# Peptides against a protein of PDB entry 3S8F, part 303

Target 1, 157 residues: chain A of PDB entry 3S8F
Amino acid sequence: VLTLFVAVPSLMTAFTVAASLEFAGRLRGGRGLFGWIRALPWDNPAFVAPVLGLLGFIPGGAGGIVNASFTLDYVVHNTAWVPGHFHLQVASLVTLTAMGSLYWLLPNLTGKPISDAQRRLGLAVVWLWFLGMMIMAVGLHWAGLLNVPRRAYIAQV
Target 2, 166 residues: chain B of PDB entry 3S8F
Amino acid sequence: DEHKAHKAILAYEKGWLAFSLAMLFVFIALIAYTLATHTAGVIPAGKLERVDPTTVRQEGPWADPAQAVVQTGPNQYTVYVLAFAFGYQPNPIEVPQGAEIVFKITSPDVIHGFHVEGTNINVEVLPGEVSTVRYTFKRPGEYRIICNQYCGLGHQNMFGTIVVKE

## One batch from the design tools (peptide; made by RFdiffusion4, then SolubleMPNN)

Design b2_p28_3_s4 (from b2_p28_3, 16 letters changed)
Fold by OpenDDE base, seed 5:
Structure b2_p28_3_s4 (fold): chain B 157 residues (1-157), chain C 166 residues (1-166), chain A 28 residues (1-28)
Amino acid sequence: as target 1 above (157 residues)
Amino acid sequence: as target 2 above (166 residues)
Amino acid sequence: SLLELALLVYETSKSFIPAKILEFAASM
């Protein structure tokens, strides 16, 4: 119950951030319902990383609501579903945000801009991280729905 | 310029807030879908029931594994299960195919899990509380019970068996 | 559009394939 109460404001906040992104994209020349997305600075790992984190957080947040449901929690509790949820929330959003923060922070602290090679490598890192995390998370959620237990080294399926 | 930008931001925020509210209904629908597709055959039938974990092994329905399976009606059984470090009793649990089984599970020591493979039976077992779950085994055979809650050094080897007889 | 986003992701992915990662790492 309390989790659901927290979920609503959190969701609103998240979409307020999305609103800011839309505004930024439109300022950069993006038009239409989704055209503003392309106008965002996808060449900057400091931007891409947290955005990918947010994208991963969406299904994770939905999963949080599932986990907070008494009836559904019975199905998924202590299954591989739970680690899947955690990896979306922590290893995706938090970790990618941290990575993105470093891509901004280090150049600012040192006064040295990142090279083009470093920028491209950074993009590769965050995209690969996101991809790997999504594969793992999807797998864990799927396994959880197949009733694979958490904290067990064996499973029937 | 700043004022104009501020008003524009507010307009976008209103749209996204509306979207966020719509997403609540999507999540509710997702919950409903999951309930409809993944909860069939398992009913949490228990009410809040408490027991003394310090005496549960000595007296009461959990004390004698030989009397753990109780027929309560035509094709209805209650099974009193103890989850302990590190196993289950009775072991094996023998029940007939097609019978409605009410599992009443508790622990004399620490928190354990009771996860029956091939079923949706998956509950935490707390000392001092009785977990109640209702299930009907449609297929005969052996069903493994797995502890999915960390309970100590022997956790990974904590298994039980339900034998469903024709 | 969603298609544009998909294309963007596709085009971006071309720049971070493992072989290119190694190339960029070597240039650091």
Scores: peptide ipSAE 0.000, ipTM 0.680, DockQ to the pose 0.025
Fold by OpenDDE base, seed 1:
Structure b2_p28_3_s4 (fold): chain B 157 residues (1-157), chain C 166 residues (1-166), chain A 28 residues (1-28)
Amino acid sequence: as target 1 above (157 residues)
Amino acid sequence: as target 2 above (166 residues)
Amino acid sequence: SLLELALLVYETSKSFIPAKILEFAASM
């Protein structure tokens, strides 16, 4: 149980970011309990990418708590569950954050804004990436629960 | 205006912080619930046991595969298994149906996995440490042992078999 | 409300993503 306290700093950080998003959304005219979400700049890949990463991190974080629980880890350890978790944490959050950072950084370094076409392409890329990651992650977690082994080319199922 | 903005930010932060703490308790509760209701799937582990990986092949209960299966009671057996690069010993492992089997698994070389298909047996095998797993095979047949921990060039081909006899 | 969130997610996934992808494709 004490191991689960490791989640406290992560949750605090994550929801502080969420608080910042809420504030930003409200400054942009969003109202109500969820209206501020719609008011966020969803037309900017530099914004969308890391936010999608955060969304992927939510189930990943929950899985992290499971993995940190020794009794539950016994069930999922060295199964397809584990790479499923990794893809949510690394291939989703970290990778999408890096992508988003790039969309911000390159225009600033070059001194030239990205074209509208490039912006749209960027949005397509990050959304498709997120979708693919979610599908794969769900599949891997499911396979893991079915006792599909990690690092093996064969499985019972 | 700056003061108002600051106050608003603090309010949102406090709200989300409270939410984060609540979620933490929810997760803890869910884990506790899972542990309380799903105990049947947990295989009891033995006490921590150490072994010298440099001599385990030469002397002791793992040295002779012909003596690897030891009857410890009327319907109880201990099986001393070596996971090595790249296979398992003994192979096959022959055990009776319905008997309580205590697997004592170790490695003479590198870290391996011991994953038995069709069962919940899935443990890491470390040189110098004995992994203990208790299981009762209810169905006769062949159960494949899979190494699910990378152990070298032959890892992908490292398999064993447990034969459960009626 | 939870319903509002669900509708927002649905609307975003249904209209926004496909529309933007198609718009980009059409601009090529």
Scores: peptide ipSAE 0.000, ipTM 0.717, DockQ to the pose 0.031
Fold by OpenDDE base, seed 4:
Parts: C-alpha cells; sequence; structure tokens
Structure b2_p28_3_s4 (fold): chain B 157 residues (1-157), chain C 166 residues (1-166), chain A 28 residues (1-28)
C-alpha cells in the first residue's frame, strides 16, 4: 500500500514538470504540438541534461510497477532487468541532472561563463551519455526478460 | 495574469496527464507481452515457513545431504536444499524426469540466490526462512544452479547442479 | 478530478495486470 502511494507525488511531479516545459517553450515562441519543444534551449547542456534524464525516467517508472509487484517480481528479480531499471533511474536521471547542475553551477560560482567550445562539448557529452544509457538499459531489460541472472558472469542464453 | 498562467499550466497538465497515462499503459502492455512470450512464467509465492539457521546444519531435514531427497508420493519428491557460502547441498541434486519436485531451500549463513538455468526457478534464500518452489523437469539432463545474490568473496563461483534422470 | 481518475487507473493497473499475467503463467 505504501509503495503504491509513492506513485502519487511522483506522477504529480512528472506532470508538473512536463507542463512547465511546455509552458516555457511556448513562452519562448514555440507554437503547435511540437513547436514548443523546438523553442526550448537545446543549446544549453544545463538544460538538455536533466531533460534527457527525465525522458529516461519515464520508461524506468513503468519498470517500477513490475519490480514492486509481488507476482511479477518473481520473473525479473535478480535478473539483468533490475540493473536495467537502475540505470534508467539513477545512472540516467540522477546522473544527468547532476551533470546539468554542474553546467549551471560552476559558471555561476566562478563568475566565468563557459566557452562556446565547452558548451558544444557539454552537449556532446550529455547526448552521448543519454544514448549510451538507453542502449545499455534496453539491453539489460531485454536480457533480464530472457532470464539472464544479475550478479553472475554466466547465463544460459 | 497569474490566473491566466495558472489556467494555461493546468491545461498543459491535463494534456500531459492523458499522454503520460497512455504511455504508461503502452509500456505496461509491452512489458506484459514480453514477459508472456519470453519467460517460462511466474513462480507462485510459497507459504511462509521459518527455520532456525543456527541449527539447520545439525538437525532436521537439511542436516544430512544423503537424505535431502524425500519421496512424498508417487512421482513426487521434496528436496531439502541448503544454500551456503559457497555452494549448495546436496550437490548434485538428483531427481527423476517428470516427477513433481518441491524444493525447500534455506540458508545457514547469509542470503543467497537460487536460480536454476533453463527453468523459471529463481528465488532468494534467506537465513531463517524456507523458500518453497515447485517444479517438474520435463527434460533430462543437468541444470545449473546459480547464486544471483551477492553473498561474499566466493559468490561468483557458487554453483550447483540438478541432475534429472530418465 | 482527472488526476484522481488517472491515479485510480494507475493503482488499479498495478494490481490487476500482474494478477492477470500470473494467471496466464499458471495456465502454461
Amino acid sequence: as target 1 above (157 residues)
Amino acid sequence: as target 2 above (166 residues)
Amino acid sequence: SLLELALLVYETSKSFIPAKILEFAASM
């Protein structure tokens, strides 16, 4: 019961953040169904990083339902599925948020803006990290469903 | 102005709520489909049974590996398995093909895993608790038992074998 | 509210869908 209750604040936060992003994009001149997305500051790694983290968090949340289920957990528990979930939740969302925070925080603390080269490098790092995490997470979930064990170097498949 | 912004945000929240809900069901459906098509099924939860881990090696059904396999009926067996640092007892576990096997697994020391390759048997083994799993081996051969819960320095080499005889 | 309905559906799905999957698995 308590586990299910955690879904309430999580969903509230997710929807609020999404709404805020759309609102911000529209304030920046974006129009239509997708125009607001294009209007967001995709040239800023401090913005891109946490947003990509949020995107990765969505499928991870769906996996949380499986992991928290007494019945379905019997299928996925201690398989590669579990690390896959973690890499979406922690290694993607938390890590990318931390990266984004640093891209914002360090320039502000030092009083020195990042150079254009640093900005471009930051964008590359964030996007590559996200891509890598998605590939790995999908692979781990897939492997887990094929009963590849967690914490083992061998598997039948 | 604040009200206008609030209404706008609320509208966006409603839209994203609907979208997110739809996507949630899509993900659940995909997971369900994958689980149904790529797994051997779900192991039902066993009855809560407890045992004293401090005495399980000295007395009781787990104490003697030679008596670990007990015939409980026609083509029905109970196997009392210990998962310990770092192995399984008995090893190998010998059972007949086509028999209904009830595994009763516990640990005398720390938490271990009991993952049988080629089957849907995958349970954690807790000291003081008995894990019960029912399975029927349809194919003869050797099935490897893997510990998938970290249990110490020898964890990576903690394996067992189930031998299914014709 | 829409949020309450969504939450209800979400919570129901957490219990209902796993149960159906379990039933399916048990039938195999």
Scores: peptide ipSAE 0.005, ipTM 0.713, DockQ to the pose 0.031
Fold by OpenDDE base, seed 2:
Structure b2_p28_3_s4 (fold): chain B 157 residues (1-157), chain C 166 residues (1-166), chain A 28 residues (1-28)
Amino acid sequence: as target 1 above (157 residues)
Amino acid sequence: as target 2 above (166 residues)
Amino acid sequence: SLLELALLVYETSKSFIPAKILEFAASM
């Protein structure tokens, strides 16, 4: 029951945001099933950061449901799976959203747009951050499924 | 304009909902596959049991490590294990190969982990509760017990051993 | 709603399928 109460709003939020992005992409000239994605402003780190965060949140959210499921949690509890989940949720979604918000907020507060160099650097930072988080998260989830324990400096695998 | 946009968004939401659910099922399938192919035959056993952590060291089945392994039937044993700061008792735990072992694990102090390497025995041990795990060791040898729940300064050195005899 | 139904099916599958797999695995 609790899982449903949490999962329903979360899923609604997720696909609503995605739907809004698709609509925005189509307004920008994107066509077809996936053409709207390319039409989105991928040159803006304020946009890219939170979107990448959302992408990381999808498997992270799925993992959250797994962790909340008694029968599935039996497999993953106190394994490296759990830190993998946290890094997707906190270090990916929350952190990237914060980064994106700053890329938007600071120029608006100061009245000064970011320079082209700052923009390019921002894009590099965000993409590299996302890549690192995905590598680590995949590794941790994989290790967890192989029964590598959490909070142990040694493991037999 | 707003109405058209709303309807369009709703249509997109249906697609994204389907995709999200599909991915969830993929993850379930992957975990199910892992369970089917990598499980060591460990299953939860027993019912929720409560104990007094303040007296568990002094009286009851956990009080004497020498009496911790109890034969309950032919090739059936119950092992009463204490996880404490910072170790396990009895240590080592000696059990026969091929026997059905029911571990009854509790803690007198703080939360600990009970993770048996080489198996999928992995339970969190709470003071005041008894964790029950049923397992049959098919291979003889030594199995290390590790604590995977931070329990204090000595957490990283908290180890035990299960010795499976032929 | 369709979402609620989908989630119900999902939750049911999580509670049932893994349990059966565990039982089967325990018998091996």
Scores: peptide ipSAE 0.000, ipTM 0.675, DockQ to the pose 0.029

Design b2_p28_4_s1
Fold by OpenDDE base, seed 4:
Structure b2_p28_4_s1 (fold): chain B 157 residues (1-157), chain C 166 residues (1-166), chain A 28 residues (1-28)
Amino acid sequence: as target 1 above (157 residues)
Amino acid sequence: as target 2 above (166 residues)
Amino acid sequence: LRELLLEVYRTSKEAIPAAILEFAAKME
């Protein structure tokens, strides 16, 4: 019960962040139910990277609930499902947030803005990273449900 | 300005909280679906049973692989399995089709995995602890045991076999 | 701290590989 209770503050944080994003988007001129999303600064890799990380964190968080459930964990434990989970959490959220932080921090520390070429390259990097991670994560979760073992080079499937 | 911003954020937060409640029901539904489709025949955890890993090879039911399969009743067997660096004993494990098998698994050395392909048997094996799993093999044939917990240099080659006889 | 880091470096570079090889030889 206490383990699953961790979901409560996590969800609160997630939706608070979402609320902040909506507020920011509306301040930038976005209107309507979804127009605020388009108004967000998608041209800035320092913004895009952590947001993509957050998007990856959503299914990862859901998976966390599964992994923490005794009955469900019996199905997924020590299968490819587990690597799928933490690649969403660590290699997506944490890594992309770190990338985004660097895109903000380095220009700030050096006092020089990033060039347009660097900006475009940064956008390409974070989007490609996210895409690759999503493909891998989906594959790992799927394989896990098919009982592909973790830490083994062979499987029946 | 900060107060106004907080008030505005709070308004949006209320909306998102409402959305979160809706999503909670979606997640519950997904969990229910997963339980219904993937957890049929889940084996309950057994009682905590301890054993001395330093003597398990010399004395007790795990000491002799030739006597590892014990008939405990009509169509019921207990199999005492050791997971060690780097293999399983007995190997192969021979059991009859349709019998209720109780696996008693422990380790004399380090933590190992006991993952039986084609089954829902997937447990970690800890030195000093006995893992208990009940399973009935409905199909005859060979089932591979895979170590899915890193246990050393030979981990990748640590396999066993369960042979289910007609 | 510096000495500790140097020790870790030396161990990782020399001692650990040697120990692994010795263990591998024992298991054969």
Scores: peptide ipSAE 0.007, ipTM 0.726, DockQ to the pose 0.009
Fold by OpenDDE base, seed 5:
Structure b2_p28_4_s1 (fold): chain B 157 residues (1-157), chain C 166 residues (1-166), chain A 28 residues (1-28)
Amino acid sequence: as target 1 above (157 residues)
Amino acid sequence: as target 2 above (166 residues)
Amino acid sequence: LRELLLEVYRTSKEAIPAAILEFAAKME
């Protein structure tokens, strides 16, 4: 009940952020249904990281709704599915947002912009992190559906 | 400029909020799909039952492992299982193939898990409560019981076995 | 993925030493 209640405002917030991104992209010269996406600053890890986090949060949020369903929770509860959900929410959104925040915060606090090398490295880091999290999350969710138990080092599968 | 930006943002927000509402239905559809493809149904549970965890080992149907399997009908059994630190009782649990088994599981100490591999039996076991799960084993053999709720230092080695006889 | 890994390698050679030196300078 609580999860479903939180899901509504979370979705509203998510799409509000998306709307803001669309607006920003259009201001940057993007046109059409998807052109605004390309116009966003994908060269900035401070931008890319939290956006990737948001992308990972979408299936995680969907999974949250699944977990909140009594009928479906019977299937996935205390299986590898649950850690998969957590890694999408915490290890993806929260962590990437934190990482991205650092790419903004540190330069602003020190008054020194990041070097081009640091920028490129940052981009590589956040993309690799996202990729790794997606692989892990997909694997965990899949394993969970195959009834691999949570908090166990062995499984029948 | 701020006013223009504000109005523009609001316009986009309205559209995206509508999309958000549509996504709720998509998620419901995904729930339905997942339910249809990844479960054979929900195992019926009994009503909420309470027990005293401090006496469950000494008195009642959980007290004697030798009497844990009770035939309640021609092809129906009730199995009284204790999940404790760190194992299950009785162990092994012996039941006949094709019989409807009602597991009544409780704990004398802390919260445990009762996850039977090869089945959809997966419940938490709380001290003071009786978890009731109904299942029919269609295939003979051994089914491992795994504790999937952290219960202490021996949690990782807390296993049981259900032996299904032909 | 290969290109990304190569980028990590290339940028690490530049960024890590620079970061270390910058940190060292701040600590002195």
Scores: peptide ipSAE 0.000, ipTM 0.701, DockQ to the pose 0.016
Fold by OpenDDE base, seed 2:
Structure b2_p28_4_s1 (fold): chain B 157 residues (1-157), chain C 166 residues (1-166), chain A 28 residues (1-28)
Amino acid sequence: as target 1 above (157 residues)
Amino acid sequence: as target 2 above (166 residues)
Amino acid sequence: LRELLLEVYRTSKEAIPAAILEFAAKME
């Protein structure tokens, strides 16, 4: 009940965030159905990190609905599927948002901008983190569907 | 200007809503596909039954592991299983191939898992409640029971075996 | 607020790594 209740305002928030991104992209000169995406500041790790987190959160949110469904939960409950869901929600969205926040917050607090080298390194970090997390999450979901148990060091599969 | 910007943002929500609905159907389709290809479906459960966890070891159908497997009809059995810290009783569980098996599982202590490898049997076992699952083993052999709910320091070693005889 | 946040930053930069290393040493 709680999960499904929270899903509604979460979707509303997602639409608002997406709309804001589109608006910002168009203000930056992006045109067309997808041109606004390219116009966003992809050279800033403080922007890229939370956006990647949001991308990971989409399948994670869908998984949340699955986990809250009685019939579907029977299949995935206490399998590797559940950790896969958590890693998308916590280790992707929350963690990447935190990373992005630091890339903005620290320069702002110290009054010193990050160097170009630090910026490039930051971009590499968040992209690699996202990639690794997606690989792991897909693997865990796949393993879960193959009935690999959660909280066990062995599996028949 | 702020009001105008807000209004402009709201104008995009319709498009994103349509996209979200489309994605919803995609997700449903993907879930349906994965369930169809990777599971035999949901195992029907019986009615919710209660039991006293403090006496379940001393009296009732779970008290004697030698009497845990009960034939209830032609090619039909009920197996009364205890999940405890840290193992299963009876162990091994011996059942015939092709028979309809009704597992009635409970715990005398803490919450455990009952996950049978090679099957879709996967339930949590709560003290005071009886978990009921129905399954028919089509192939003979040994099936490992795994506890997939953390139950204490010995959780990782909590295994059982179902032996399916020809 | 800025000073408080800077304090948190300094603590995380200096004290936390040391604490982690100390803990790791105890677990070896």
Scores: peptide ipSAE 0.006, ipTM 0.703, DockQ to the pose 0.012
Fold by OpenDDE base, seed 1:
Structure b2_p28_4_s1 (fold): chain B 157 residues (1-157), chain C 166 residues (1-166), chain A 28 residues (1-28)
Amino acid sequence: as target 1 above (157 residues)
Amino acid sequence: as target 2 above (166 residues)
Amino acid sequence: LRELLLEVYRTSKEAIPAAILEFAAKME
């Protein structure tokens, strides 16, 4: 219980961010239980990227609880499960947030807005990255559960 | 109005915090459920045991690979294994089928892994500490030992073999 | 930024493969 209780601050942070998204969506005219989601700026890669990162972070966070569990860690430790976890955390959330930040930062630094073509390309890149990351992460977690070792080029499944 | 905005934010945060707490309990429940239903086949952990990595090759039960397999009782064996850069000793490890095997694994140099394919044996091996794993091989044959902890330039080639005899 | 990107490009294209080949040769 104590070990799992460490997840509380992380969950609080995550859901506070979600609350901020809801607030932003409602400010943009979204109404109802889910209408605020549609009202968010899904046409802006600077927004979409970190949000997709957050979505990937959800299963990653759940996995983090598993990895931190004494008993369950015995099952997943040093298997492909672990790379699956941190690819969701680092290569998804952190990387996508960095990507999204660039779409905001570069126009701000240069004083020039991004073109519509650049915006569309950015959206494509972010969505494709997310999709690929999810596929890879699911594969790695699955392989880990099948006892595929981490840091090895061979395995007997 | 900053006051109205503040109240709205607080309302949303309270809702999401409640949801967060609920999800925490869900995760705890899921962990509890998995532990309750998947207890079979768990290898019991041993007590913390310390050794001197600088002398483990020269003296003690790990010093002679020919004496690494010790019968401790009827159908019970202890195997003293060294994981080193870059291999295992003894290699192969020969044990009888159906016997209870206690692996005592340590390292004279750096941290290694001890992952036995086809089994749930998967532990890290730290210099100065002894990893203890208990296992009974039900099927005869060869089981490959894989180092799954980066240990240097030869890490990718660090393998061992357990031979289970009828 | 341009200089950094060029350096990354150089390293990825030349230095990394060379290092891998040298390592492979050593391990043979």
Scores: peptide ipSAE 0.006, ipTM 0.742, DockQ to the pose 0.011

